Peptides against a protein of PDB entry 8YVU. Designs and how they scored, part 149

Target 1, 39 residues: chain A of PDB entry 8YVU
Amino acid sequence: PQLCYILDAILFLYGIVLTLLYCRLKIQVRKAAITSYEK
Target 2, 160 residues: chain B of PDB entry 8YVU
Amino acid sequence: TWLTVLKKEQEFLGVTQILTAMICLCFGTVVCSVLDISHIEGDIFSSFKAGYPFWGAIFFSISGMLSIISERRNATYLVRGSLGANTASSIAGGTGITILIINLKKSLAYIHIHSCQKFFETKCFMASFSTEIVVMMLFLTILGLGSAVSLTICGAGEEL

## One batch from the design tools (peptide; made by RFdiffusion4, then SolubleMPNN)

Design b2_p22_8_s2 (from b2_p22_8, 17 letters changed)
Fold by OpenDDE base, seed 1:
Structure b2_p22_8_s2 (fold): chain B 39 residues (1-39), chain C 160 residues (1-160), chain D 39 residues (1-39), chain A 22 residues (1-22)
Amino acid sequence: as target 1 above (39 residues)
Amino acid sequence: as target 2 above (160 residues)
Amino acid sequence: as target 1 above (39 residues)
Amino acid sequence: VLEELDRLGELALLLLLLILSL
């Protein structure tokens, strides 16, 4: 059970990091799409 | 372009393999330090008794290191060496998975035999703990195998 | 303890989905960058 | 810093793909 909680903590941290990266990438894609539409 | 992507992937896979190996080694060391596996009744820790965390970690570490070195130096001889090491690591990983599956089956059987309703019973706790560790090691081993196979494919692609 | 394993499964699934989405998004960004370079 | 973050993102993605391949 303690190992499971450690794994949960690692996976949770990983999920947060991925969410932040995904948000950044989504913003980049949106910016690229806007720039492509203005051309 | 494809070769540049493959190189970046190779370095990453190598790092991942080394990291996986280090985690496996750490788990093996912790288990050996906390538990006297020799005095544990049954085959609950058969993978640990076989020394899998140790030799598996060594093989994965060597494979990962060779892959990183091969990528950094961009030398054909190093690529071939890395390919050989990755192949050996893949074989070791496959063997490790097999051992871990056997251990998991034995651990589960032990839990069923002892009718572990009370988690606080020492035997049930040890069996549960063993099962958890074995599952974690199984996941890490599959990760290591995946990285080694990927590196092998990348290395083979560079030799063609 | 059972809740921990369920949480691990959910977090793992979430990680998988986020990775797939991130990969798709990264491919889109790369395609957009190539298209922008050809213009 | 942004380039390093992109590299870290790629690394994280690859790690996740590895986890998924397990």
Scores: peptide ipSAE 0.536, ipTM 0.835, DockQ to the pose 0.200; fails the geometry check
Fold by OpenDDE base, seed 2:
Structure b2_p22_8_s2 (fold): chain B 39 residues (1-39), chain C 160 residues (1-160), chain D 39 residues (1-39), chain A 22 residues (1-22)
Amino acid sequence: as target 1 above (39 residues)
Amino acid sequence: as target 2 above (160 residues)
Amino acid sequence: as target 1 above (39 residues)
Amino acid sequence: VLEELDRLGELALLLLLLILSL
């Protein structure tokens, strides 16, 4: 049971980090699309 | 652009509210199917005895559906209906949180009284299980309330 | 304890889905960067 | 299909942000 809660915490943290990275990557794609439209 | 973002946020909040309602309903049905709450002595499952997972899920589902429909049809009458439903869902969520907190206190008191060092005793296991379910439902109810309040603020801003 | 294992399964599935989405977005960013460099 | 996947990704991100804000 203690191992389960530790795993939940690790998976939750991983989810947060992946979300932040995904948001940053999406912003980069949007910036690239805007720059491509202005050419 | 800002209106399109707000519209997307409203749809997202509505979907989140429906999802929260569905999860609450699933938990309610699972608990009712696995446990005969009527035969359980004590107030450990008071939130379930009150039917909160069912009526709360219905209110949140209706509010979420109305919000999505209002956003899609852009009709003034639907905006008012969505605002009313979101307000009702916010009240229902607040009531649900209160019931869940009371249930949690009773469950914790039960665990303390029985000195549940033996986790494998049926009574202690049931009390622990109830506490875990109530905590999960409390978090889901807070999520639902947050979405309903956000939708209410957005709807009120559109009427002004 | 069983609920913890169910939560672990949900979080694990969510982590896999997010990882796949992140990989797809990363490939899109790379493609956009290559297209911007060829222009 | 790619546009739908992007929409689903945005929705998942918003859901995760909502979960994180709680």
Scores: peptide ipSAE 0.518, ipTM 0.822, DockQ to the pose 0.184; fails the geometry check
Fold by OpenDDE base, seed 5:
Structure b2_p22_8_s2 (fold): chain B 39 residues (1-39), chain C 160 residues (1-160), chain D 39 residues (1-39), chain A 22 residues (1-22)
Amino acid sequence: as target 1 above (39 residues)
Amino acid sequence: as target 2 above (160 residues)
Amino acid sequence: as target 1 above (39 residues)
Amino acid sequence: VLEELDRLGELALLLLLLILSL
């Protein structure tokens, strides 16, 4: 049971990190798309 | 371009806030249906006795709905209304987190005092269940607060 | 205890979906970078 | 289809942020 809560915390932290990385990557894709449209 | 991106983010944040509110309400309803909280002695379910899942869910739902309506109508009065609702929802979320942390501390203290090695004791089971539900509600409240704060920042950016 | 396992399953599924989306977005960024270098 | 996938990705990210904020 305690291991389940630890796993939840790890998965939760992983989800936060992935979300931040995805947001950063999405901003990069949007910047690249804008730069390709201005050319 | 940036305003259009922010607008799409606002709608998403509003939907997220409504979803969080609905999940909180569902958890509150399930706990109230399974457990006769009124007959449970002690402060193990203090957050539920205070009705936090209900009023917190209502505040988050109203904030999310107002944010979506504000984004759709693009009217200055609705932007201000959404900003106000998101601010109120953020305050409610902060209060909810405080109540949940207090409840969690009481539940943990109860588990430690009774040395709940035997999961099958009704009191230890109830304290463990309360702790699980309070943790889930704490997570939902943090999510709701995060969405409300994000919507508040977006709304403040539209007013500048 | 059962709720913890349900939460683990939801978080795990979410983590998989985000990882797939992140990989797709990373491929798109790489393709956009290659296209900008060939111009 | 790509635009819908991007929208679904944004929704999934928001759901993850929501789950993570829970």
Scores: peptide ipSAE 0.549, ipTM 0.841, DockQ to the pose 0.275; fails the geometry check
Fold by OpenDDE base, seed 3:
Structure b2_p22_8_s2 (fold): chain B 39 residues (1-39), chain C 160 residues (1-160), chain D 39 residues (1-39), chain A 22 residues (1-22)
Amino acid sequence: as target 1 above (39 residues)
Amino acid sequence: as target 2 above (160 residues)
Amino acid sequence: as target 1 above (39 residues)
Amino acid sequence: VLEELDRLGELALLLLLLILSL
């Protein structure tokens, strides 16, 4: 039972990190699209 | 570009708030259908006895819907209405968090007093189940509050 | 404890989906960068 | 398909933020 809560915390942290990375990558894609439109 | 991003963020926050509200309602209905909360001794389900999953979910749903409608119609009166609803939802969320924390403390105290080493004892099972559900609801409520506060700040920024 | 394992399963599935989306977005960023270099 | 994937990614991010706030 304690192992389950620890696993939840690890998976939760992993989810946060992936979300932040995804947001950063999405911003990069948008910036690249804007730069391609201005050229 | 920034306005379009903010608009997408506001719609996304509104959808998140509605989804959080729906999950809270689902948990509330499941707990009420499986457990006769009225016959449970103690304050293990005090948040459910207070009807928090129901009224909290309604407030979050209304706030989220009003935010989405306000953003779509770009009407000044709807912006004020959405801001008011989001503020009310934020207050409701804060109250809900407080109730859930109190319930969680009581549930944990109950588990500790009964030295619940055996999961198969009905009282220990109910206390453990209550604790798990309350933790999940607390989390959903924090998310709902975060979305409502974010929408309130965005709406207040549009009125200034 | 059983709810914790259900939550773990949901978080695990979510982590897999986010990883796939991140990989796809990374490929899009690379394609956009190549297209901007050829112009 | 790419726009739908982007929307799904945004929704997934929201769900993750929601799960994280839980």
Scores: peptide ipSAE 0.541, ipTM 0.836, DockQ to the pose 0.285; fails the geometry check

Design b2_p22_8_s3 (from b2_p22_8, 15 letters changed)
Fold by OpenDDE base, seed 5:
Structure b2_p22_8_s3 (fold): chain B 39 residues (1-39), chain C 160 residues (1-160), chain D 39 residues (1-39), chain A 22 residues (1-22)
Amino acid sequence: as target 1 above (39 residues)
Amino acid sequence: as target 2 above (160 residues)
Amino acid sequence: as target 1 above (39 residues)
Amino acid sequence: ILEELDKLLLLALEWLLSVLNL
């Protein structure tokens, strides 16, 4: 049971990191799309 | 800019693969240091007896390192080498998943037969501990396989 | 302990889905960049 | 080889921290 909680903590941290990276990538895609529409 | 973003993602996938491998090695080392697997009756630790945490982690580490090096140097020979290493790591990961599933089935069968109501019995504790470690290793192996497959697809796409 | 394993499964699935979405988003970003360079 | 592995691991950790903007 304690190992399961450690795994949960690692997976939770990984999920947060991936979510932040995904948000940053999505913002970059939006900026690229706006720059392509202004040209 | 986009090639730079792709490179950053390949590097991230490589780092994730290396991290997964290191965690698997750490768990393998801890289990081997705490428990003498050779004296444990039954096939509860069959994946450890097969040395999967060691060779699997080595394959994933090599694959991740080659992926990072290939991304940094952008040489065609390194891309092909990384693709080969990622393919080999993907095959090793698939084999490891199969071994871990078999071990998990044996561990679950052991728990069911002994009807482990008393967690403090040495056999029940070892079976539960083995099941937890095998599940963790299975998740880590699936994550490593996912990263290796993703890197393989990206590398194959660059060669086409 | 059962709740911990369920949480592990949910977090693991979430991690896989986010990884796939991140890869798809990156491929879309690459296609947009290639299209912008050809113009 | 072990020292190079440690350097690569440290570099990976620094990269991860940089991506997290910490």
Scores: peptide ipSAE 0.446, ipTM 0.809, DockQ to the pose 0.055; fails the geometry check
Fold by OpenDDE base, seed 4:
Structure b2_p22_8_s3 (fold): chain B 39 residues (1-39), chain C 160 residues (1-160), chain D 39 residues (1-39), chain A 22 residues (1-22)
Amino acid sequence: as target 1 above (39 residues)
Amino acid sequence: as target 2 above (160 residues)
Amino acid sequence: as target 1 above (39 residues)
Amino acid sequence: ILEELDKLLLLALEWLLSVLNL
């Protein structure tokens, strides 16, 4: 049971990190799309 | 900008792969230090007995390092090397997943045979612990495989 | 304890989905970059 | 090559630490 909670914590952290990265990437894509549209 | 973003992503994937490898090594080392696998009844730790946490982690580490090196040097030969290493790591990850699944099945079978309702029974505790560790290692292996495959696809895309 | 394992499964699935989405987004970014370079 | 590998490993660790904000 303790290992399960540790795993949950790790997976949760991983999920947060991935979410942040995904958001950053999405913002970059949007910025790139805007820049491409202005060209 | 896009190349820089992709470069940062590849570096991130490489670092993630190295991290996954290190975590796998740490768990392997901890399990090997705490438990004498040779004296454990049954095949509960068959993945550890096979040395998967070690060689798998090595492959993932090499793949991650080569990916980072390839991206930093921007040399064609390094890209090919990274692609090869990532492919090898992907194969290793797949093999590791297979081993871990087999181990998990054995662990679950052991738990089922002993009707482990009493968590405090040593055998049941060990089987449960093994199952938890194997599941964790399986997750890490899947993450490593995902990173290796991602890097392989990235490398293949750069070669085309 | 059962909830912990369920949470692990959910978080794991979330991680996989995010990884796939990240890959797809990365591919889209690459395609957008190529298209922007060809203009 | 080994020294460069070590440097890359260190850079990866530094990057990881930076990402972890440690």
Scores: peptide ipSAE 0.443, ipTM 0.810, DockQ to the pose 0.055; fails the geometry check
Fold by OpenDDE base, seed 2:
Structure b2_p22_8_s3 (fold): chain B 39 residues (1-39), chain C 160 residues (1-160), chain D 39 residues (1-39), chain A 22 residues (1-22)
Amino acid sequence: as target 1 above (39 residues)
Amino acid sequence: as target 2 above (160 residues)
Amino acid sequence: as target 1 above (39 residues)
Amino acid sequence: ILEELDKLLLLALEWLLSVLNL
């Protein structure tokens, strides 16, 4: 049971980090798309 | 452009495979160092007794390394070698999954037989711990298999 | 404890899906960057 | 071979760090 909670914590942290990275990447894609539309 | 993207994906998948292998190896070594599996009654640690964390980790590591090396050196012979290694690693991963499922079933059966509602007994704790480790290893093996299969598909696409 | 394992499975699946989406998005960013460089 | 392996490991680590944007 304790190992399960540790794994949950690791997976949760991983999910948060990936979500942040995904959001940053999505913002970059949007900025690139806007820049390409203005040209 | 598409090929360069695929190459970067191959490197990523190879690194993921190596990482998965290293984690499996670490878990295997930790379990072997903390627990005397040979003295544990039953087949709760059958996957460990079979040495899966070790040979599986070796296969995945070799496959991942070969994939990375093949991509970096851009040699046709290395690409074929990587494809072969990834195929072998995929087969090994499938076998590992089967072993882990069998171990999981045995562990669950043990928990059911002993009515391990209270983890105060050392045997119940060990069975639960084994189940958790087996589940983790199963997930890692699935990830490794997925990476190996993906690399195999990418490599096959490069050969065609 | 049982809920912990279910949570682990969900978080694991989420991690896989996010990884795939991240890869797809990264490919899109690269394609956009290449297209902007060719212009 | 060991030196090449170490270089590959370092490159993998650098790649991982780059992916993490650290």
Scores: peptide ipSAE 0.418, ipTM 0.787, DockQ to the pose 0.052
Fold by OpenDDE base, seed 3:
Structure b2_p22_8_s3 (fold): chain B 39 residues (1-39), chain C 160 residues (1-160), chain D 39 residues (1-39), chain A 22 residues (1-22)
Amino acid sequence: as target 1 above (39 residues)
Amino acid sequence: as target 2 above (160 residues)
Amino acid sequence: as target 1 above (39 residues)
Amino acid sequence: ILEELDKLLLLALEWLLSVLNL
């Protein structure tokens, strides 16, 4: 039972980190698309 | 460019906030339907007795909706309204977290005092179930608060 | 304990989905960068 | 207002489904 709660915390943290990385990557894709349109 | 990115982030954050609110409301309704909290002795369900799943869900839903509407209509008055709603939702989220932490402490204290080795005892089962639900609500509230704070920062940046 | 295992399953599924989305987005960023370099 | 709320909820659901690539 204690291991389950620890796993939940780790998975939750991983989900937050992945969401932030996904947002950053999406911003990079948009910046790259805009730069290609100005050229 | 930055504004279009922030706009899409605001929409995402608003949707996340509404979703979090709906999940919190669903958990609240399920708990209220399965458990008669009024007949449960102790403060294990103090957060539910305070109605946090309901009013918290309402605040998060309103803030998310206002954020989406503000983003779509791009009216100055809607930006101010969204900022106000997001600020209110952030305060509500902080209050909710505080209530949930207090509830968790009481639930853990109850489990410790009764030495819940027998999970099949109704009181121990209810305390464990309450703890699990409160933890879930705490995580959802943290997500909602994060979205509300992010929307507040975005809205404040548009007013400057 | 059962809710903990259910939460673990949901968080695990969410982590897998986010990882796949991140990989797809990373491939898109690479393709956009290559296209901008050829112009 | 309720109809607009329902439309917003549907749009949010569609957006979520789009993010999930479902």
Scores: peptide ipSAE 0.432, ipTM 0.782, DockQ to the pose 0.056

Design b2_p22_8_s4 (from b2_p22_8, 14 letters changed)
Fold by OpenDDE base, seed 5:
Structure b2_p22_8_s4 (fold): chain B 39 residues (1-39), chain C 160 residues (1-160), chain D 39 residues (1-39), chain A 22 residues (1-22)
Amino acid sequence: as target 1 above (39 residues)
Amino acid sequence: as target 2 above (160 residues)
Amino acid sequence: as target 1 above (39 residues)
Amino acid sequence: ILKELDELLKLAVDYLNLVLNL
């Protein structure tokens, strides 16, 4: 039971990190698309 | 700038793979230090008896390190080497998942047969503990496999 | 304990989906960067 | 290998700090 909660904490942290990375990458893709449309 | 960002992301995936491998190795080492698996009756620790936490962690660590080195040096021979290592690591991860699923089924069957209402019985405690560790290793192995496959696809896309 | 295992499964699935989406987005960014370099 | 591992760990920590500071 305690190991399950430790795994949940690790997976939750991993999910938050991936979400932040995904958001940053999505913002970069949008900026690249805008720059490509202005050229 | 974009190529630099992509390289940083591949390096991050490689680091995630190495960390996953190190966590699996740590769990394997802790279990082997606390429990003499050779004296445990049954196949509850079959994945540990097969040495999966050790050889699997080594394969994932080598694959992750080669991926990071390939991204840093940008050499064609290193890219091919990393692709080969990630492919081998993906196969090893798939085999490890299969072994862990078999072990999980055996552990669940053991818990069901003994109707483990008393958690304090040594056999029930060991079966429950084994099940928890096997589930943890299964999740870590799937995360490692996901990173290795992702790196393999990215590397294959650069070779085309 | 059962809720912990369910949470682990949900977080794990979320992590896999985010990893796949991140890879797809990264491939799109690479294709956009290559197209921008060829123009 | 240990130096590379330390560099990777440093990179991971730097990335975490970058994400936390956004």
Scores: peptide ipSAE 0.467, ipTM 0.814, DockQ to the pose 0.065; fails the geometry check
Fold by OpenDDE base, seed 2:
Structure b2_p22_8_s4 (fold): chain B 39 residues (1-39), chain C 160 residues (1-160), chain D 39 residues (1-39), chain A 22 residues (1-22)
Amino acid sequence: as target 1 above (39 residues)
Amino acid sequence: as target 2 above (160 residues)
Amino acid sequence: as target 1 above (39 residues)
Amino acid sequence: ILKELDELLKLAVDYLNLVLNL
């Protein structure tokens, strides 16, 4: 049971990091799309 | 270029594979240090008895290292070597998953047979611990397989 | 303890899905960047 | 083993920095 909680913590952190990276990437895509539309 | 970005992705996948391998080795080492698997009755630790954490981790480590080295040196021969290693690691990962599933089934069967309602009993604790470790190893193996397959696809795409 | 394992499975699945989405998004960013460079 | 671990750690840190700087 303790190991399960440790795994949960690791997976949770991983999920948060991936979410942040995904958000950053999504913002980059939007910026690129806007720049392409203005040209 | 798309190749440069794929290259960065390959390094990431390689690092992930190495990390997965290292974690598997750590778990294997810890289990071997804490538990005398040879004296444990039953097949609860069959995956450990088979040495999967060790040889599987070695395969994944080699695959990851080769992928990283191949990407860094940008040599055609290294790319082919990495592709081969990733393919081998993918096969090893598939085999590992099979072994882990079998071990998981045995562990679950053990828990059911002993009606392990009391986790404080040494046998039930060991069975539960084994199940947890096997599940973690299964997840790690799936991650490693995913990385190896991804690297294989990327490498195959570079050769075509 | 059983709930912990269920949570692990959900978080793991979430991590996989996010990884796939991140890869797709990264490909889209690349395509957008290439298109912007060709203009 | 420790040297290899250090190299792996360095690689991981470099990777993290690369990912964060992208």
Scores: peptide ipSAE 0.445, ipTM 0.801, DockQ to the pose 0.050; fails the geometry check
Fold by OpenDDE base, seed 1:
Structure b2_p22_8_s4 (fold): chain B 39 residues (1-39), chain C 160 residues (1-160), chain D 39 residues (1-39), chain A 22 residues (1-22)
Amino acid sequence: as target 1 above (39 residues)
Amino acid sequence: as target 2 above (160 residues)
Amino acid sequence: as target 1 above (39 residues)
Amino acid sequence: ILKELDELLKLAVDYLNLVLNL
């Protein structure tokens, strides 16, 4: 049971980090698209 | 196209918030139905005694609904209302997280003090169960807060 | 303990989905960068 | 409740399709 909670915490942290990275990457893609449109 | 994508994302976040709220209400109701929290010794269910699953779920539900309605109608007054509701939900979520963390600490301390190696002791079982439920509620609250914050950011971006 | 395992499964699935989405987005960023360089 | 759930499910599916198609 303790191992399960530790795994939950790790997976949760991983999910948060991935979400943040995904958001950042999405913003980068959007910025790149805008820059491409202005050229 | 970009605004349409953002709108769909907002709706999804709103739906996620409502779903999270519903799950929180369900868990709260189940816990209240199965366990008489008033007779449980200690502050293991302090978050439930405070009614957090209920008021938190209501706030998240209202925030999510307002966000969805605001996005669908695209009216300025609704956007402001949604932003206000999301802000309130974010504050409520933060408060809820704090309460849940305190509850978790108390529950873990209880388990540690009683050296609950014997799972069959009623007190140890209740403390373990409480810890599990509180952890789940904490995760749901964090998800709800994340959705509310995301909606707030999106709404703020639309007002600028 | 059973609830913990259910949560682990959900978080694991979420992590996989996010990873796939992140990979797709990363590929898109790379493609956008290449297209921007050729112009 | 069922209608709302269906709408939510449709929204989720649409979102997934959008994300997958982008």
Scores: peptide ipSAE 0.426, ipTM 0.795, DockQ to the pose 0.053
Fold by OpenDDE base, seed 3:
Structure b2_p22_8_s4 (fold): chain B 39 residues (1-39), chain C 160 residues (1-160), chain D 39 residues (1-39), chain A 22 residues (1-22)
Amino acid sequence: as target 1 above (39 residues)
Amino acid sequence: as target 2 above (160 residues)
Amino acid sequence: as target 1 above (39 residues)
Amino acid sequence: ILKELDELLKLAVDYLNLVLNL
């Protein structure tokens, strides 16, 4: 049971980190698309 | 294109907030239906006694709905209203997290004091169940707060 | 205990989906960067 | 409420499909 809660915490942290990275990467794709349109 | 993508993100965040609110409400109703919280001795369900699943769900639902409406109508007054609602939802989420943490500490303390080796004891089962529900609600509240904060930042960016 | 395992399963699935989305987005960023460099 | 939930669910599915196709 304690291992299950630890796993939940790790998976939750991983989900948050991946969400932030995904958002940052999405912003980068948008910036790259705008720069390509201005050329 | 940036505005359309930001709008799609706002709509998604609003939908996520409403969904989180609905899940919190469902958990609240299930707990209230299965357990007579008023008859349970102790502060194990203090968050439920405070009505957090209900008022928190209402705040998140209103914030999400206002965000979606603001995005669709593109009216300046709706943007301000959405920003206000998202700010209120962020405060509600923060308060909810605090209440849930306090409840979690009390539940854990109860489990430790009663040396809950026998899971089949009614009190130990209730404390464990409360702890599990509180943890789930805490995760949902963090997700809701994240969506509300994101919507607040987007709304503040539109006012500048 | 059952709720913990259910939460683990949901978080695990969410992590896998986010990882796939992140990989796809990373490929898109690379393609956009290459296209911008060729212009 | 159920109709609104269905619309929200459809919106979420459409968003997921959009994200998966992009």
Scores: peptide ipSAE 0.437, ipTM 0.792, DockQ to the pose 0.055; fails the geometry check

